# Ledger of designs, part 27: peptides against a protein of PDB entry 6CSU

Target 1, 51 residues: chain A of PDB entry 6CSU
Amino acid sequence: GALEELRGQYIKAVKKIKCDMLRYIQESKERAAEMVKAEVLRERQETARKM

## One batch from the design tools (peptide; made by RFdiffusion4, then SolubleMPNN)

Design b2_p14_1_s1 (from b2_p14_1, 6 letters changed)
Fold by OpenDDE base, seed 4:
Structure b2_p14_1_s1 (fold): chain B 51 residues (1-51), chain C 51 residues (1-51), chain A 14 residues (1-14)
Amino acid sequence: as target 1 above (51 residues)
Amino acid sequence: as target 1 above (51 residues)
Amino acid sequence: DVVEEGIEAILAAP
Protein backbone atom coordinates (compact mmCIF):
# COMPACT_ATOMS: atom_id res chain seq x y z
CA GLY B 1 0.00 0.00 0.00
CA ALA B 2 0.85 3.67 0.03
CA LEU B 3 2.39 3.44 3.50
CA GLU B 4 4.78 0.70 2.42
CA GLU B 5 5.67 2.69 -0.66
CA LEU B 6 6.37 5.77 1.44
CA ARG B 7 8.54 3.71 3.77
CA GLY B 8 10.43 2.36 0.80
CA GLN B 9 10.97 5.83 -0.59
CA TYR B 10 12.24 7.09 2.75
CA ILE B 11 14.69 4.22 3.13
CA LYS B 12 15.94 4.81 -0.39
CA ALA B 13 16.41 8.51 0.30
CA VAL B 14 18.28 7.86 3.54
CA LYS B 15 20.59 5.41 1.79
CA LYS B 16 21.30 7.95 -0.91
CA ILE B 17 22.03 10.69 1.61
CA LYS B 18 24.32 8.37 3.52
CA CYS B 19 26.25 7.50 0.38
CA ASP B 20 26.47 11.14 -0.66
CA MET B 21 27.70 12.17 2.77
CA LEU B 22 30.29 9.42 2.90
CA ARG B 23 31.54 10.38 -0.53
CA TYR B 24 31.67 14.04 0.44
CA ILE B 25 33.61 13.26 3.60
CA GLN B 26 36.02 11.03 1.73
CA GLU B 27 36.65 13.64 -0.94
CA SER B 28 37.03 16.32 1.71
CA LYS B 29 39.59 14.22 3.55
CA GLU B 30 41.50 13.64 0.34
CA ARG B 31 41.55 17.36 -0.40
CA ALA B 32 42.74 18.08 3.11
CA ALA B 33 45.49 15.50 2.78
CA GLU B 34 46.66 17.11 -0.44
CA MET B 35 46.67 20.53 1.19
CA VAL B 36 48.76 19.18 4.06
CA LYS B 37 51.14 17.54 1.62
CA ALA B 38 51.54 20.80 -0.26
CA GLU B 39 52.16 22.69 2.97
CA VAL B 40 54.77 20.17 4.11
CA LEU B 41 56.51 20.54 0.77
CA ARG B 42 56.52 24.33 1.08
CA GLU B 43 57.90 24.10 4.60
CA ARG B 44 60.68 21.79 3.45
CA GLN B 45 61.57 24.11 0.62
CA GLU B 46 61.59 27.10 2.93
CA THR B 47 63.78 25.27 5.42
CA ALA B 48 66.17 24.27 2.66
CA ARG B 49 66.36 27.86 1.47
CA LYS B 50 67.29 29.07 4.94
CA MET B 51 70.10 26.52 5.26
CA GLY C 1 53.07 27.49 11.99
CA ALA C 2 51.05 27.31 8.81
CA LEU C 3 50.60 23.55 9.15
CA GLU C 4 49.10 23.87 12.61
CA GLU C 5 46.82 26.62 11.39
CA LEU C 6 45.68 24.47 8.48
CA ARG C 7 45.01 21.60 10.85
CA GLY C 8 42.98 23.87 13.07
CA GLN C 9 40.95 25.15 10.14
CA TYR C 10 40.30 21.62 8.93
CA ILE C 11 39.12 20.46 12.33
CA LYS C 12 36.84 23.47 12.59
CA ALA C 13 35.39 22.79 9.15
CA VAL C 14 34.81 19.11 9.90
CA LYS C 15 33.04 19.96 13.13
CA LYS C 16 30.79 22.37 11.28
CA ILE C 17 29.98 19.79 8.62
CA LYS C 18 29.20 17.21 11.28
CA CYS C 19 26.83 19.55 13.04
CA ASP C 20 25.13 20.53 9.80
CA MET C 21 24.75 16.91 8.73
CA LEU C 22 23.35 15.83 12.07
CA ARG C 23 20.89 18.70 12.02
CA TYR C 24 19.86 17.82 8.49
CA ILE C 25 19.36 14.17 9.41
CA GLN C 26 17.29 15.07 12.44
CA GLU C 27 15.10 17.45 10.46
CA SER C 28 14.75 14.87 7.68
CA LYS C 29 13.65 12.24 10.18
CA GLU C 30 11.11 14.61 11.65
CA ARG C 31 9.71 15.39 8.21
CA ALA C 32 9.55 11.71 7.37
CA ALA C 33 7.70 10.99 10.60
CA GLU C 34 5.17 13.68 9.78
CA MET C 35 4.70 12.27 6.28
CA VAL C 36 4.10 8.82 7.73
CA LYS C 37 1.63 10.24 10.21
CA ALA C 38 -0.23 12.00 7.42
CA GLU C 39 -0.30 8.83 5.33
CA VAL C 40 -1.63 6.78 8.23
CA LEU C 41 -4.37 9.34 8.72
CA ARG C 42 -5.29 9.19 5.03
CA GLU C 43 -5.37 5.41 5.13
CA ARG C 44 -7.64 5.46 8.16
CA GLN C 45 -9.97 7.91 6.49
CA GLU C 46 -10.05 5.85 3.32
CA THR C 47 -10.78 2.70 5.28
CA ALA C 48 -13.56 4.44 7.16
CA ARG C 49 -15.05 5.63 3.88
CA LYS C 50 -15.12 2.10 2.49
CA MET C 51 -16.92 0.77 5.57
CA ASP A 1 20.61 5.98 14.38
CA VAL A 2 22.83 4.04 12.00
CA VAL A 3 23.46 7.02 9.74
CA GLU A 4 24.43 9.30 12.61
CA GLU A 5 26.67 6.67 14.15
CA GLY A 6 28.33 6.04 10.82
CA ILE A 7 28.99 9.71 10.24
CA GLU A 8 30.41 10.14 13.72
CA ALA A 9 32.68 7.15 13.27
CA ILE A 10 34.01 8.48 9.98
CA LEU A 11 34.61 11.95 11.39
CA ALA A 12 36.44 10.46 14.35
CA ALA A 13 38.87 8.63 12.10
CA PRO A 14 42.37 10.17 11.91
Scores: peptide ipSAE 0.128, ipTM 0.588, DockQ to the pose 0.063
Fold by OpenDDE base, seed 1:
Structure b2_p14_1_s1 (fold): chain B 51 residues (1-51), chain C 51 residues (1-51), chain A 14 residues (1-14)
Amino acid sequence: as target 1 above (51 residues)
Amino acid sequence: as target 1 above (51 residues)
Amino acid sequence: DVVEEGIEAILAAP
């Protein structure tokens, strides 16, 4: 019935949102890691220049 | 240094996003629950009308 | 909530 259908729709939506959020978080972490990596490289270069 | 500062900013941002996401999920669940509740009431009313 | 718990676990991980 309509109730079961609504329940099904909700579960489907929640699963999709979960997937989207997890993907977003993962991508965000990857971007942050790349930013940190870039900063580390810059600092190493700066240090090397001062030596 | 800049690296530590970046790390701090990242952690702060992630914590904020977590909070926002959890709030969003909670609010979404509440909305869904209300929708289900409304549907149940409609079905009960329909059943009662047929009796 | 399994979704919340899953998200929290991922955010807690390095």
Scores: peptide ipSAE 0.129, ipTM 0.587, DockQ to the pose 0.061
Fold by OpenDDE base, seed 5:
Structure b2_p14_1_s1 (fold): chain B 51 residues (1-51), chain C 51 residues (1-51), chain A 14 residues (1-14)
Amino acid sequence: as target 1 above (51 residues)
Amino acid sequence: as target 1 above (51 residues)
Amino acid sequence: DVVEEGIEAILAAP
C-alpha cells in the first residue's frame, strides 16, 4: 500500500545518501593524498636545493 | 618536521570530513523521518475522510 | 574503513 511505498522511498533515499557520502569521503581522501604527495615532492626538492 | 606536520594535517582533515559526513547523514535521516511522518498523517486523514 | 563503520552504525540506529 501507499504506506509501504513511502517506507520504501525513505529507505531508498537514505541508501542513496549513504552511497553519495561514501563516494565523497573516498574522493576527498584521494584528493588529500595527492596534495600530500605533491607537497612531499616539493619538500624534497627544497631540501635537495639547500644541501 | 614539515613532513610530520603535513601528515598531522592530513589526519586532521580526514577526521573533520568524517564528522561532517556523519552529521549530514544524521540530519538527512531526521528530515526524511519528518517527511514520512507528515505523509502518514495526511494519508490517515484521507483514509478517514473516505470511510 | 572507520568512516564507513560510523555511517553504518548511524544507518542501523532506530
Scores: peptide ipSAE 0.134, ipTM 0.590, DockQ to the pose 0.062
Fold by OpenDDE base, seed 3:
Structure b2_p14_1_s1 (fold): chain B 51 residues (1-51), chain C 51 residues (1-51), chain A 14 residues (1-14)
Amino acid sequence: as target 1 above (51 residues)
Amino acid sequence: as target 1 above (51 residues)
Amino acid sequence: DVVEEGIEAILAAP
């Protein structure tokens, strides 16, 4: 019936949101890692200049 | 240093995103519950009409 | 909440 169908649609939507959020977090972590890598390189350059 | 500060900013940002996502999930669940409640009421009305 | 647990697990990963 309509109620069971609505429940099914809700569960499907929640599963999709979960997957989207996990993907977003993963991509955010990857971007952060690249930013950290860039900062490390800048700091190494600065250290080298001060030597 | 700048690297440690960047790490701190990243952690802060991720915590904010987590909180926002959890709030969104909670609000989504509440909306879904209200939709289900409304559907149950409609079905009860329909059942009553068919009696 | 299964969704919350999943998010927590991903955030805890190094």
Scores: peptide ipSAE 0.125, ipTM 0.586, DockQ to the pose 0.062

Design b2_p14_1_s2 (from b2_p14_1, 7 letters changed)
Fold by OpenDDE base, seed 3:
Structure b2_p14_1_s2 (fold): chain B 51 residues (1-51), chain C 51 residues (1-51), chain A 14 residues (1-14)
Amino acid sequence: as target 1 above (51 residues)
Amino acid sequence: as target 1 above (51 residues)
Amino acid sequence: SIVEEGIEEILKAP
């Protein structure tokens, strides 16, 4: 009935949101890691120039 | 330095995102629960009319 | 919540 269908739709939506959130977080972490990597490289280059 | 400041800003941003996501999930669950509750009530009323 | 737990586990990972 309508109740079982609603339950099924809810579960499906929650599963999709979970996957979307996990992907978002993973992509955000990867972007942050790349920014940190770039900054570390710049700092090392700056140190090398000052030595 | 710039690296430590960037790290601090990232951590702060991630913490905010986490809180926002958790709040969103909680609110979504509450809305879903209310919809289910309303559906159950309608089904019970319909059953009562058919008896 | 499996969703909340999943999010928390990802945030803990370096």
Scores: peptide ipSAE 0.106, ipTM 0.573, DockQ to the pose 0.060
Fold by OpenDDE base, seed 4:
Structure b2_p14_1_s2 (fold): chain B 51 residues (1-51), chain C 51 residues (1-51), chain A 14 residues (1-14)
Amino acid sequence: as target 1 above (51 residues)
Amino acid sequence: as target 1 above (51 residues)
Amino acid sequence: SIVEEGIEEILKAP
């Protein structure tokens, strides 16, 4: 019925959001790690150039 | 009625979760940016010390 | 809801 469908839609939406969040977090961590590595490399080179 | 109230509550809850997710993403980006800045500073100092 | 609790835990993560 309408109540069951509504509940189902809510649960489905929440699960979708959860999955999207988890995926985002994982991808964000990976991107952050790459960004840090790249920045460390660039900064090391830049510092060496300035010294 | 009860059905409309329930529908409203579910929609409200989903919207809340969406907003929380977006805020989390934003705050996560800010923390990541701060982490990168801090790492750059540390690496610059470390590189300077080694050179 | 278990799902809501799971999301809450994610949001609490640093």
Scores: peptide ipSAE 0.104, ipTM 0.562, DockQ to the pose 0.067
Fold by OpenDDE base, seed 2:
Structure b2_p14_1_s2 (fold): chain B 51 residues (1-51), chain C 51 residues (1-51), chain A 14 residues (1-14)
Amino acid sequence: as target 1 above (51 residues)
Amino acid sequence: as target 1 above (51 residues)
Amino acid sequence: SIVEEGIEEILKAP
């Protein structure tokens, strides 16, 4: 019925949000790791250049 | 009626989830920025110590 | 972000 359908839509929406957020967290961690590596390398170069 | 009330409750719940997730993203970005700053500072110190 | 856009699309549906 109408109530069951509405409940189903809510659950489906929440599940999609959960999946999207978990993917975002994983991708964000990967991007952060790459960004840190790049910054560390650049900083080493800058520091070495100044000495 | 009962259907409208339930729909209202579901919408309210989903909106709260949205707000919580957006806050998480914002706080995550702030923490990531601080982490990068800390790593850059540590790397400068390590590089300087090695020269 | 993609996640923000996805959440907005979910909440857009009546």
Scores: peptide ipSAE 0.099, ipTM 0.561, DockQ to the pose 0.199
Fold by OpenDDE base, seed 5:
Structure b2_p14_1_s2 (fold): chain B 51 residues (1-51), chain C 51 residues (1-51), chain A 14 residues (1-14)
Amino acid sequence: as target 1 above (51 residues)
Amino acid sequence: as target 1 above (51 residues)
Amino acid sequence: SIVEEGIEEILKAP
């Protein structure tokens, strides 16, 4: 019935949000790692220039 | 009725998840900024030591 | 839903 259908829609929506969030977290970690790596390289260059 | 009440509960739950996700994203950005700042300082020190 | 669409837009931004 309508009640069961609405429950199904809720569960589906929550599962989608969970999956999207997990994907975001993983991608965010990867971007953060690359950002740190890039900043380390830039700072080495800048420090070397000033010394 | 029961259908309207369930709909209300669904909307409330989804809104909560949205808010939690946005908070996580904001906190993640702040942590990333601090991580970069700390790494920059460490790299300056290490580079200076080697030169 | 509008909520799901909003979340998807947020996820597109780094």
Scores: peptide ipSAE 0.105, ipTM 0.566, DockQ to the pose 0.063

Design b2_p14_1_s3 (from b2_p14_1, 6 letters changed)
Fold by OpenDDE base, seed 2:
Structure b2_p14_1_s3 (fold): chain B 51 residues (1-51), chain C 51 residues (1-51), chain A 14 residues (1-14)
Amino acid sequence: as target 1 above (51 residues)
Amino acid sequence: as target 1 above (51 residues)
Amino acid sequence: DVVEEGIEAIKKAP
């Protein structure tokens, strides 16, 4: 009935939002990691040039 | 240094996103619960009218 | 500024 359909739609919507947010966090973490790696590399190169 | 600050900003941003996600899910669940309650009430009222 | 660039990159997440 309408109630069961509403419940189903709710569950589907919440699951989608959860998945989207988890993907967002994962991608954000990956970008942050790459930026940190790039900065560390630059700092190492600068240190090497000063030796 | 800049690297430590970057790490700090990353952690802060990810924590904020996580908190916002959890809040959004909670609010979505509350809205869905209210919709279900309203539907159940309507169905009960309809059933009562048919008696 | 590396920190500012980092914050901007985080903000560009979907």
Scores: peptide ipSAE 0.175, ipTM 0.574, DockQ to the pose 0.020; fails the geometry check
Fold by OpenDDE base, seed 4:
Structure b2_p14_1_s3 (fold): chain B 51 residues (1-51), chain C 51 residues (1-51), chain A 14 residues (1-14)
Amino acid sequence: as target 1 above (51 residues)
Amino acid sequence: as target 1 above (51 residues)
Amino acid sequence: DVVEEGIEAIKKAP
């Protein structure tokens, strides 16, 4: 009935939000890793210039 | 050093985002539950009026 | 109440 359908819709919405957020977390971790890699490269290059 | 500090900052940021998202999910679930409860109440009251 | 059970299921959703 209508109540079961509504319940199902809300559960589905929550599941979608969860998936979206987990994806965002993963992407954020990847971006953070890339930024750290870029910083490491910068620091190594700076050190190399001073040697 | 600066690299370790930067790494730590990004890890901390990711952790914060994770916590914020988990909280958002929880709050969204709570809101959904309250909306369903309100609908149930409405339906029960409507049924009662017809009896 | 099956509806109440459904509400609790939403609260327990992952």
Scores: peptide ipSAE 0.126, ipTM 0.565, DockQ to the pose 0.036
Fold by OpenDDE base, seed 5:
Structure b2_p14_1_s3 (fold): chain B 51 residues (1-51), chain C 51 residues (1-51), chain A 14 residues (1-14)
Amino acid sequence: as target 1 above (51 residues)
Amino acid sequence: as target 1 above (51 residues)
Amino acid sequence: DVVEEGIEAIKKAP
């Protein structure tokens, strides 16, 4: 009935929001990891030039 | 009625997910900043020892 | 300052 259909729509919407946010966090973690790697590499090179 | 209660539950769930994820992202950014800081300092020391 | 630059980059990340 109408109530069950509405319930289904709400559950679907909540699941979508959750999935979108989890993907966003995962991508953010990956970008942060690459940023740290890049900075470490840059600092290594800069330090070597100063020694 | 039943429809209004279901709607209320949906809105509450969505708000909770949003708040939890925003907090997670904020904390993740802070941890990432400190991680970069620590790794740069560590790499500087390690590079200096190898030169 | 590499550290400062990295911190600012993270703050600006979406």
Scores: peptide ipSAE 0.128, ipTM 0.454, DockQ to the pose 0.022; fails the geometry check
Fold by OpenDDE base, seed 3:
Structure b2_p14_1_s3 (fold): chain B 51 residues (1-51), chain C 51 residues (1-51), chain A 14 residues (1-14)
Amino acid sequence: as target 1 above (51 residues)
Amino acid sequence: as target 1 above (51 residues)
Amino acid sequence: DVVEEGIEAIKKAP
């Protein structure tokens, strides 16, 4: 009936939002990791030039 | 070093937020399911009183 | 320093 259909649509929307949020969190972690990696590499290169 | 510690703190915070968001989504789905269940039960009771 | 620059970069990240 109409209630079951509405429930189905709501659950579908929640599933999509869940997936989008998980992807956002994953991408945020990846960006943070890459930024730290780049800074550590620059620091190592600077140290190597001074020795 | 200081960079690794900062990265660690950031990743820890992201993990906490991820868990909180997943819990929120789960609780939202449960609340929606309970609301639909209650409405269906009320509708069935109303129909039973009319027959 | 590198740590301060990293903190600022993270704050600007989408």
Scores: peptide ipSAE 0.138, ipTM 0.554, DockQ to the pose 0.015

Design b2_p14_1_s4 (from b2_p14_1, 5 letters changed)
Fold by OpenDDE base, seed 5:
Structure b2_p14_1_s4 (fold): chain B 51 residues (1-51), chain C 51 residues (1-51), chain A 14 residues (1-14)
Amino acid sequence: as target 1 above (51 residues)
Amino acid sequence: as target 1 above (51 residues)
Amino acid sequence: SIVEEGIKAILAAP
């Protein structure tokens, strides 16, 4: 019935949001890690120039 | 020092990820709600055609 | 809450 269908749609939407969130978190973490890596390399270069 | 600076950068990155995620979640919820609304309207139309 | 679980996942980032 209509109620069950609506319930199904809600559950499907929530599951999609969950999956999207997890994917986004993973991608964001990867980007953050790359940014940190780049920053560390720059800092090492700066330190080397001062030696 | 370098350690404290790295710590600060990490914290800043995590905070950014958090904010981005919350925004993404909100946008995803809004899109899901609109999809459900559209589906309900379509189902009503289909039901009406069968009456 | 899905939001809360998401936040927890973020905080668990290495």
Scores: peptide ipSAE 0.136, ipTM 0.564, DockQ to the pose 0.060
Fold by OpenDDE base, seed 1:
Structure b2_p14_1_s4 (fold): chain B 51 residues (1-51), chain C 51 residues (1-51), chain A 14 residues (1-14)
Amino acid sequence: as target 1 above (51 residues)
Amino acid sequence: as target 1 above (51 residues)
Amino acid sequence: SIVEEGIKAILAAP
C-alpha cells in the first residue's frame, strides 16, 4: 500500500543521503589534506630560503 | 603561522558542517514523520469510507 | 535510527 511505499521511499532516500554525506566528508577531508600538504611545502621552502 | 591558521579554519569548518548536517537530518526526519502521519490519516479515512 | 547513529558516529570522527 501507499504507506509501505512511502516507507520504502524514505529508507531509500536516507540511504542515498548517507552515502552522499559520507562521500562529501571524505572528499572534503582529501581536499583539506591536499591544502595542508601544499602549505607545508611552501613553509619548508620559505624556511630553506632563509637559511 | 599559515599552517596553524589553516588547521584552525579546517577544524572550524568541519564543526560547522557537522552541526549543519545534524540539523538537516533532524529536519528531514521531522518532515518525513509528518508525511507519514498524513498518509496514515488518509489511509484510515479511506478505510473508514469503505466500511 | 541506525542510519542516524551511524552518521553521527562518522561526523564525530576527526
Scores: peptide ipSAE 0.116, ipTM 0.569, DockQ to the pose 0.064
Fold by OpenDDE base, seed 3:
Structure b2_p14_1_s4 (fold): chain B 51 residues (1-51), chain C 51 residues (1-51), chain A 14 residues (1-14)
Amino acid sequence: as target 1 above (51 residues)
Amino acid sequence: as target 1 above (51 residues)
Amino acid sequence: SIVEEGIKAILAAP
């Protein structure tokens, strides 16, 4: 019935949100790692220049 | 230094995202529960009308 | 919540 269908739709939506959130977090972590890597390289270059 | 500050900013951002996501999940669950409740009431009324 | 636990786990990962 309609109630069972609504339950099914809810479960489907929750599963999708879970997957989307996990993907978002992973991509965000990857972007952050790249930013840190870039900063490390910048600092190494600056240190070398000051030597 | 700049690298440590960037790390701090990242941690702060991740914590914010975590809190926002948890809030979103909770609010979404509450909305879903209300929708189910409304559907149950509708079905009860329909059943009563058909009796 | 399975979703909440999943989010907590991924955020805790180094």
Scores: peptide ipSAE 0.119, ipTM 0.570, DockQ to the pose 0.063
Fold by OpenDDE base, seed 2:
Structure b2_p14_1_s4 (fold): chain B 51 residues (1-51), chain C 51 residues (1-51), chain A 14 residues (1-14)
Amino acid sequence: as target 1 above (51 residues)
Amino acid sequence: as target 1 above (51 residues)
Amino acid sequence: SIVEEGIKAILAAP
């Protein structure tokens, strides 16, 4: 019935949000790691040039 | 009626999850920025000591 | 963001 369908839609929506969030977290961590690595490398070279 | 109330409750719950997720994203971005700044500063000093 | 747009799409669905 309508109540069961609504409940199903809610659960489906929540599960999708959960999956999207977990994926975002994982991808964000990877991007952050790469950003740090790139910045550290650039900074080493920049500092080395100044010294 | 019961259907409208349940619909309202589900929408409310999903909106809360949305807000929590958006807050997490914002806070995560801020933490990442601070992490990069800290790492750059440490790297400058470390490189300077080695040179 | 992609995630925000995804959430908006979910909430907008009838």
Scores: peptide ipSAE 0.129, ipTM 0.589, DockQ to the pose 0.189

Design b2_p14_2_s1
Fold by OpenDDE base, seed 3:
Structure b2_p14_2_s1 (fold): chain B 51 residues (1-51), chain C 51 residues (1-51), chain A 14 residues (1-14)
Amino acid sequence: as target 1 above (51 residues)
Amino acid sequence: as target 1 above (51 residues)
Amino acid sequence: GPVEQARRRREEEE
């Protein structure tokens, strides 16, 4: 019936949100890791110039 | 020093991830709500045709 | 399902 269908649609929407979140979090972590890597390289260069 | 700077960079990256996640979750919820709204409207039309 | 697929994709990127 209408209530069961609506519930099904809600569950499907929530599951989609969950998957999207997990993927986005992973991608965000990867981007953050690359940013940190770049900063470390810059800092190493600065340190090297001061030595 | 180098360790403090690296720690600072890490904290900044993590804070960015957190903000991005919260924003993405909110947007995902809004998209899901709109999808459910559209489905409800379609179901109402189907029901109306059957009446 | 889609959740398992998402988990697998994450594991492959690690």
Scores: peptide ipSAE 0.190, ipTM 0.626, DockQ to the pose 0.015
Fold by OpenDDE base, seed 5:
Structure b2_p14_2_s1 (fold): chain B 51 residues (1-51), chain C 51 residues (1-51), chain A 14 residues (1-14)
Amino acid sequence: as target 1 above (51 residues)
Amino acid sequence: as target 1 above (51 residues)
Amino acid sequence: GPVEQARRRREEEE
C-alpha cells in the first residue's frame, strides 16, 4: 500500500545518501592529502636549495 | 618555517572538507525529499483514479 | 547491502 511504498522509498533514499557521503568523504580526504604532499615537496626543494 | 606552513596547509584543507561536506549533505537531503514528494504525488494520483 | 558495496569500492580505490 501507499504507506509501505513511501517507507520503502525513504529507506532507499537514506541508504543512497549514506553511500554517497562515504564516497565523497574519501575523495575529499584524498584531495587534502595531495595538498599536504605538494606542500612537503615544495619545502624539501627549498631546503635543498639552501643547503 | 616548514612546520608552520605544513600546519597551515593542513588546517586550510580540513576547513575546505568541512564546508564541502555540509553543502553535500544539504543537497543530498534535498534530493531525498524530492524523491519522497514524487512518490506521494504518484500515490495521490493513483488513489484519485480509483475513487 | 548497498553500504557494504560502497565500502568495497573505496577499498579497491586505495
Scores: peptide ipSAE 0.186, ipTM 0.626, DockQ to the pose 0.014
Fold by OpenDDE base, seed 1:
Structure b2_p14_2_s1 (fold): chain B 51 residues (1-51), chain C 51 residues (1-51), chain A 14 residues (1-14)
Amino acid sequence: as target 1 above (51 residues)
Amino acid sequence: as target 1 above (51 residues)
Amino acid sequence: GPVEQARRRREEEE
């Protein structure tokens, strides 16, 4: 019935939110890792210039 | 020094991840709410056709 | 389901 369909849509929406959250967090962590790698590279270049 | 700068970059990256996560979850919840509203509207239209 | 698939993809990238 209509109530079961609505409940099904709600559960589907919540599952989608969970999947999207996990994926987005992972992508954000990857972007953060790239920023840190770039910083490490800059620090190594700076150290090399001072030696 | 370089270690303090790297630590600072890490903390900054983690803070950004947290902010992005909260914003993304909110946006996903809003999209889910719109999907549920659309479903409720469809169910009301279906009920009206059957009456 | 799709949640398990999303979790698995995340775990593979970590």
Scores: peptide ipSAE 0.209, ipTM 0.635, DockQ to the pose 0.016
Fold by OpenDDE base, seed 2:
Structure b2_p14_2_s1 (fold): chain B 51 residues (1-51), chain C 51 residues (1-51), chain A 14 residues (1-14)
Amino acid sequence: as target 1 above (51 residues)
Amino acid sequence: as target 1 above (51 residues)
Amino acid sequence: GPVEQARRRREEEE
């Protein structure tokens, strides 16, 4: 019935959002790591130019 | 009725999750920025030790 | 389900 269908839609939506969050968190961590690596490289290059 | 209550609970849950995501994204960006700053400092210290 | 799969993928990458 309509109530069961709504419940199903609710559960599906919550699960989708949770998955999207987990994926975003993982991707954000990866991007953060890459940013750190890039900044370290830039710092080394800057140091080299100053020397 | 029960259907309206379920709808209300669904909307509330989705809104809460969205808010939590936005907060997490913001905090993640801040943490990433701090990590970059910390890594730059460590790189400078390492360079100093090598010199 | 999809949530468990997403959790597992995240844990594997960490």
Scores: peptide ipSAE 0.188, ipTM 0.469, DockQ to the pose 0.020

Design b2_p14_2_s2
Fold by OpenDDE base, seed 5:
Structure b2_p14_2_s2 (fold): chain B 51 residues (1-51), chain C 51 residues (1-51), chain A 14 residues (1-14)
Amino acid sequence: as target 1 above (51 residues)
Amino acid sequence: as target 1 above (51 residues)
Amino acid sequence: GAIEEAKRKLEELE
């Protein structure tokens, strides 16, 4: 019935939002990790130049 | 050192983003649940009027 | 109706 359909749509919407936000979190973590990696590489290159 | 401090800052930023997004998900779920609840109550009232 | 309005509001969350 209409109520059951609405409940189903609620569950579907919540699942979609959850997936979207988890993806955003994952991508943000990856960007942060990549920035750290880039900085480490720059520091290593700088050290190599000093040798 | 500078690298460790940078790493710490990125980890802190990621944790904040994660918390903010989880809160957003929770609030969205609550809003959706409240809409369903309101509809159930309206349907019950309508049924009562028909009796 | 009320159900249709609720559906529209729910879709705005997606």
Scores: peptide ipSAE 0.092, ipTM 0.578, DockQ to the pose 0.010
Fold by OpenDDE base, seed 1:
Structure b2_p14_2_s2 (fold): chain B 51 residues (1-51), chain C 51 residues (1-51), chain A 14 residues (1-14)
Amino acid sequence: as target 1 above (51 residues)
Amino acid sequence: as target 1 above (51 residues)
Amino acid sequence: GAIEEAKRKLEELE
């Protein structure tokens, strides 16, 4: 009935939010890693030029 | 009735998950920023020593 | 190196 349908919708929505959160966290970490890599490379070059 | 109560529980749970996600994202960005600053500083020092 | 160390630390972000 309507109660079971609402329960099903609740479970589905919570599972989706959990998956979206975990994916966002993972992708954010990957983007952050690439930013660090780029900054380290730029810093090496800047330091070398100033020496 | 039971249907309204279940709907209320669903809304409350979804709001909590949203708040937790936004807080995690903000804190992760701050930690990532500090990590970049630390790595840039270390790389600057390493480069200087190797020159 | 610094890049690999930074990557390892980022993997620990939670």
Scores: peptide ipSAE 0.086, ipTM 0.416, DockQ to the pose 0.010
Fold by OpenDDE base, seed 2:
Structure b2_p14_2_s2 (fold): chain B 51 residues (1-51), chain C 51 residues (1-51), chain A 14 residues (1-14)
Amino acid sequence: as target 1 above (51 residues)
Amino acid sequence: as target 1 above (51 residues)
Amino acid sequence: GAIEEAKRKLEELE
């Protein structure tokens, strides 16, 4: 009935939100890791230049 | 050093994002549950009217 | 410098 359909839509919407949020967290972690990786490379080049 | 500080900021930022996203999911679930609750009440009132 | 710019970019993720 209408109530079961509404419940189904609720559960589907919550699952989609959960997936979208977890993906955003993962992508944010990856972007942050790439920034750290780039900085490590820069610092190593700076050290090499001073040797 | 500067690299360790940047790493610390990365970890702090990721933890904040995780907390904010989990809170958003929880609040979205609560709002959806309230919508279902309101619909259940409406359906019960409709049934009572037809009795 | 590059460190300060990286810090600002990280803050934009929050």
Scores: peptide ipSAE 0.092, ipTM 0.580, DockQ to the pose 0.010
Fold by OpenDDE base, seed 3:
Structure b2_p14_2_s2 (fold): chain B 51 residues (1-51), chain C 51 residues (1-51), chain A 14 residues (1-14)
Amino acid sequence: as target 1 above (51 residues)
Amino acid sequence: as target 1 above (51 residues)
Amino acid sequence: GAIEEAKRKLEELE
């Protein structure tokens, strides 16, 4: 009935939100990793210039 | 130095966001479960009234 | 060094 359909739609919406949140977390990790990589590269270049 | 401190603060912030998102996902699952339980209860009550 | 350790901690989040 209508109640089962509404429940099904709610569960589907919750699953979509979960997936979107997990993607957001993954993208945030990737951005953080790239920032650290860039910092490491700059530090290595500075060390090389001092040798 | 200042760059290491900023990196550390960023990592801490990312970890906090991750925890908050996981909590949100868990709470959403719990709300969905409660909705399903309420629906099942109402359906059982309606069936009982029809007997 | 400190930066390499921070990279490892970020990779653990991934």
Scores: peptide ipSAE 0.093, ipTM 0.584, DockQ to the pose 0.010

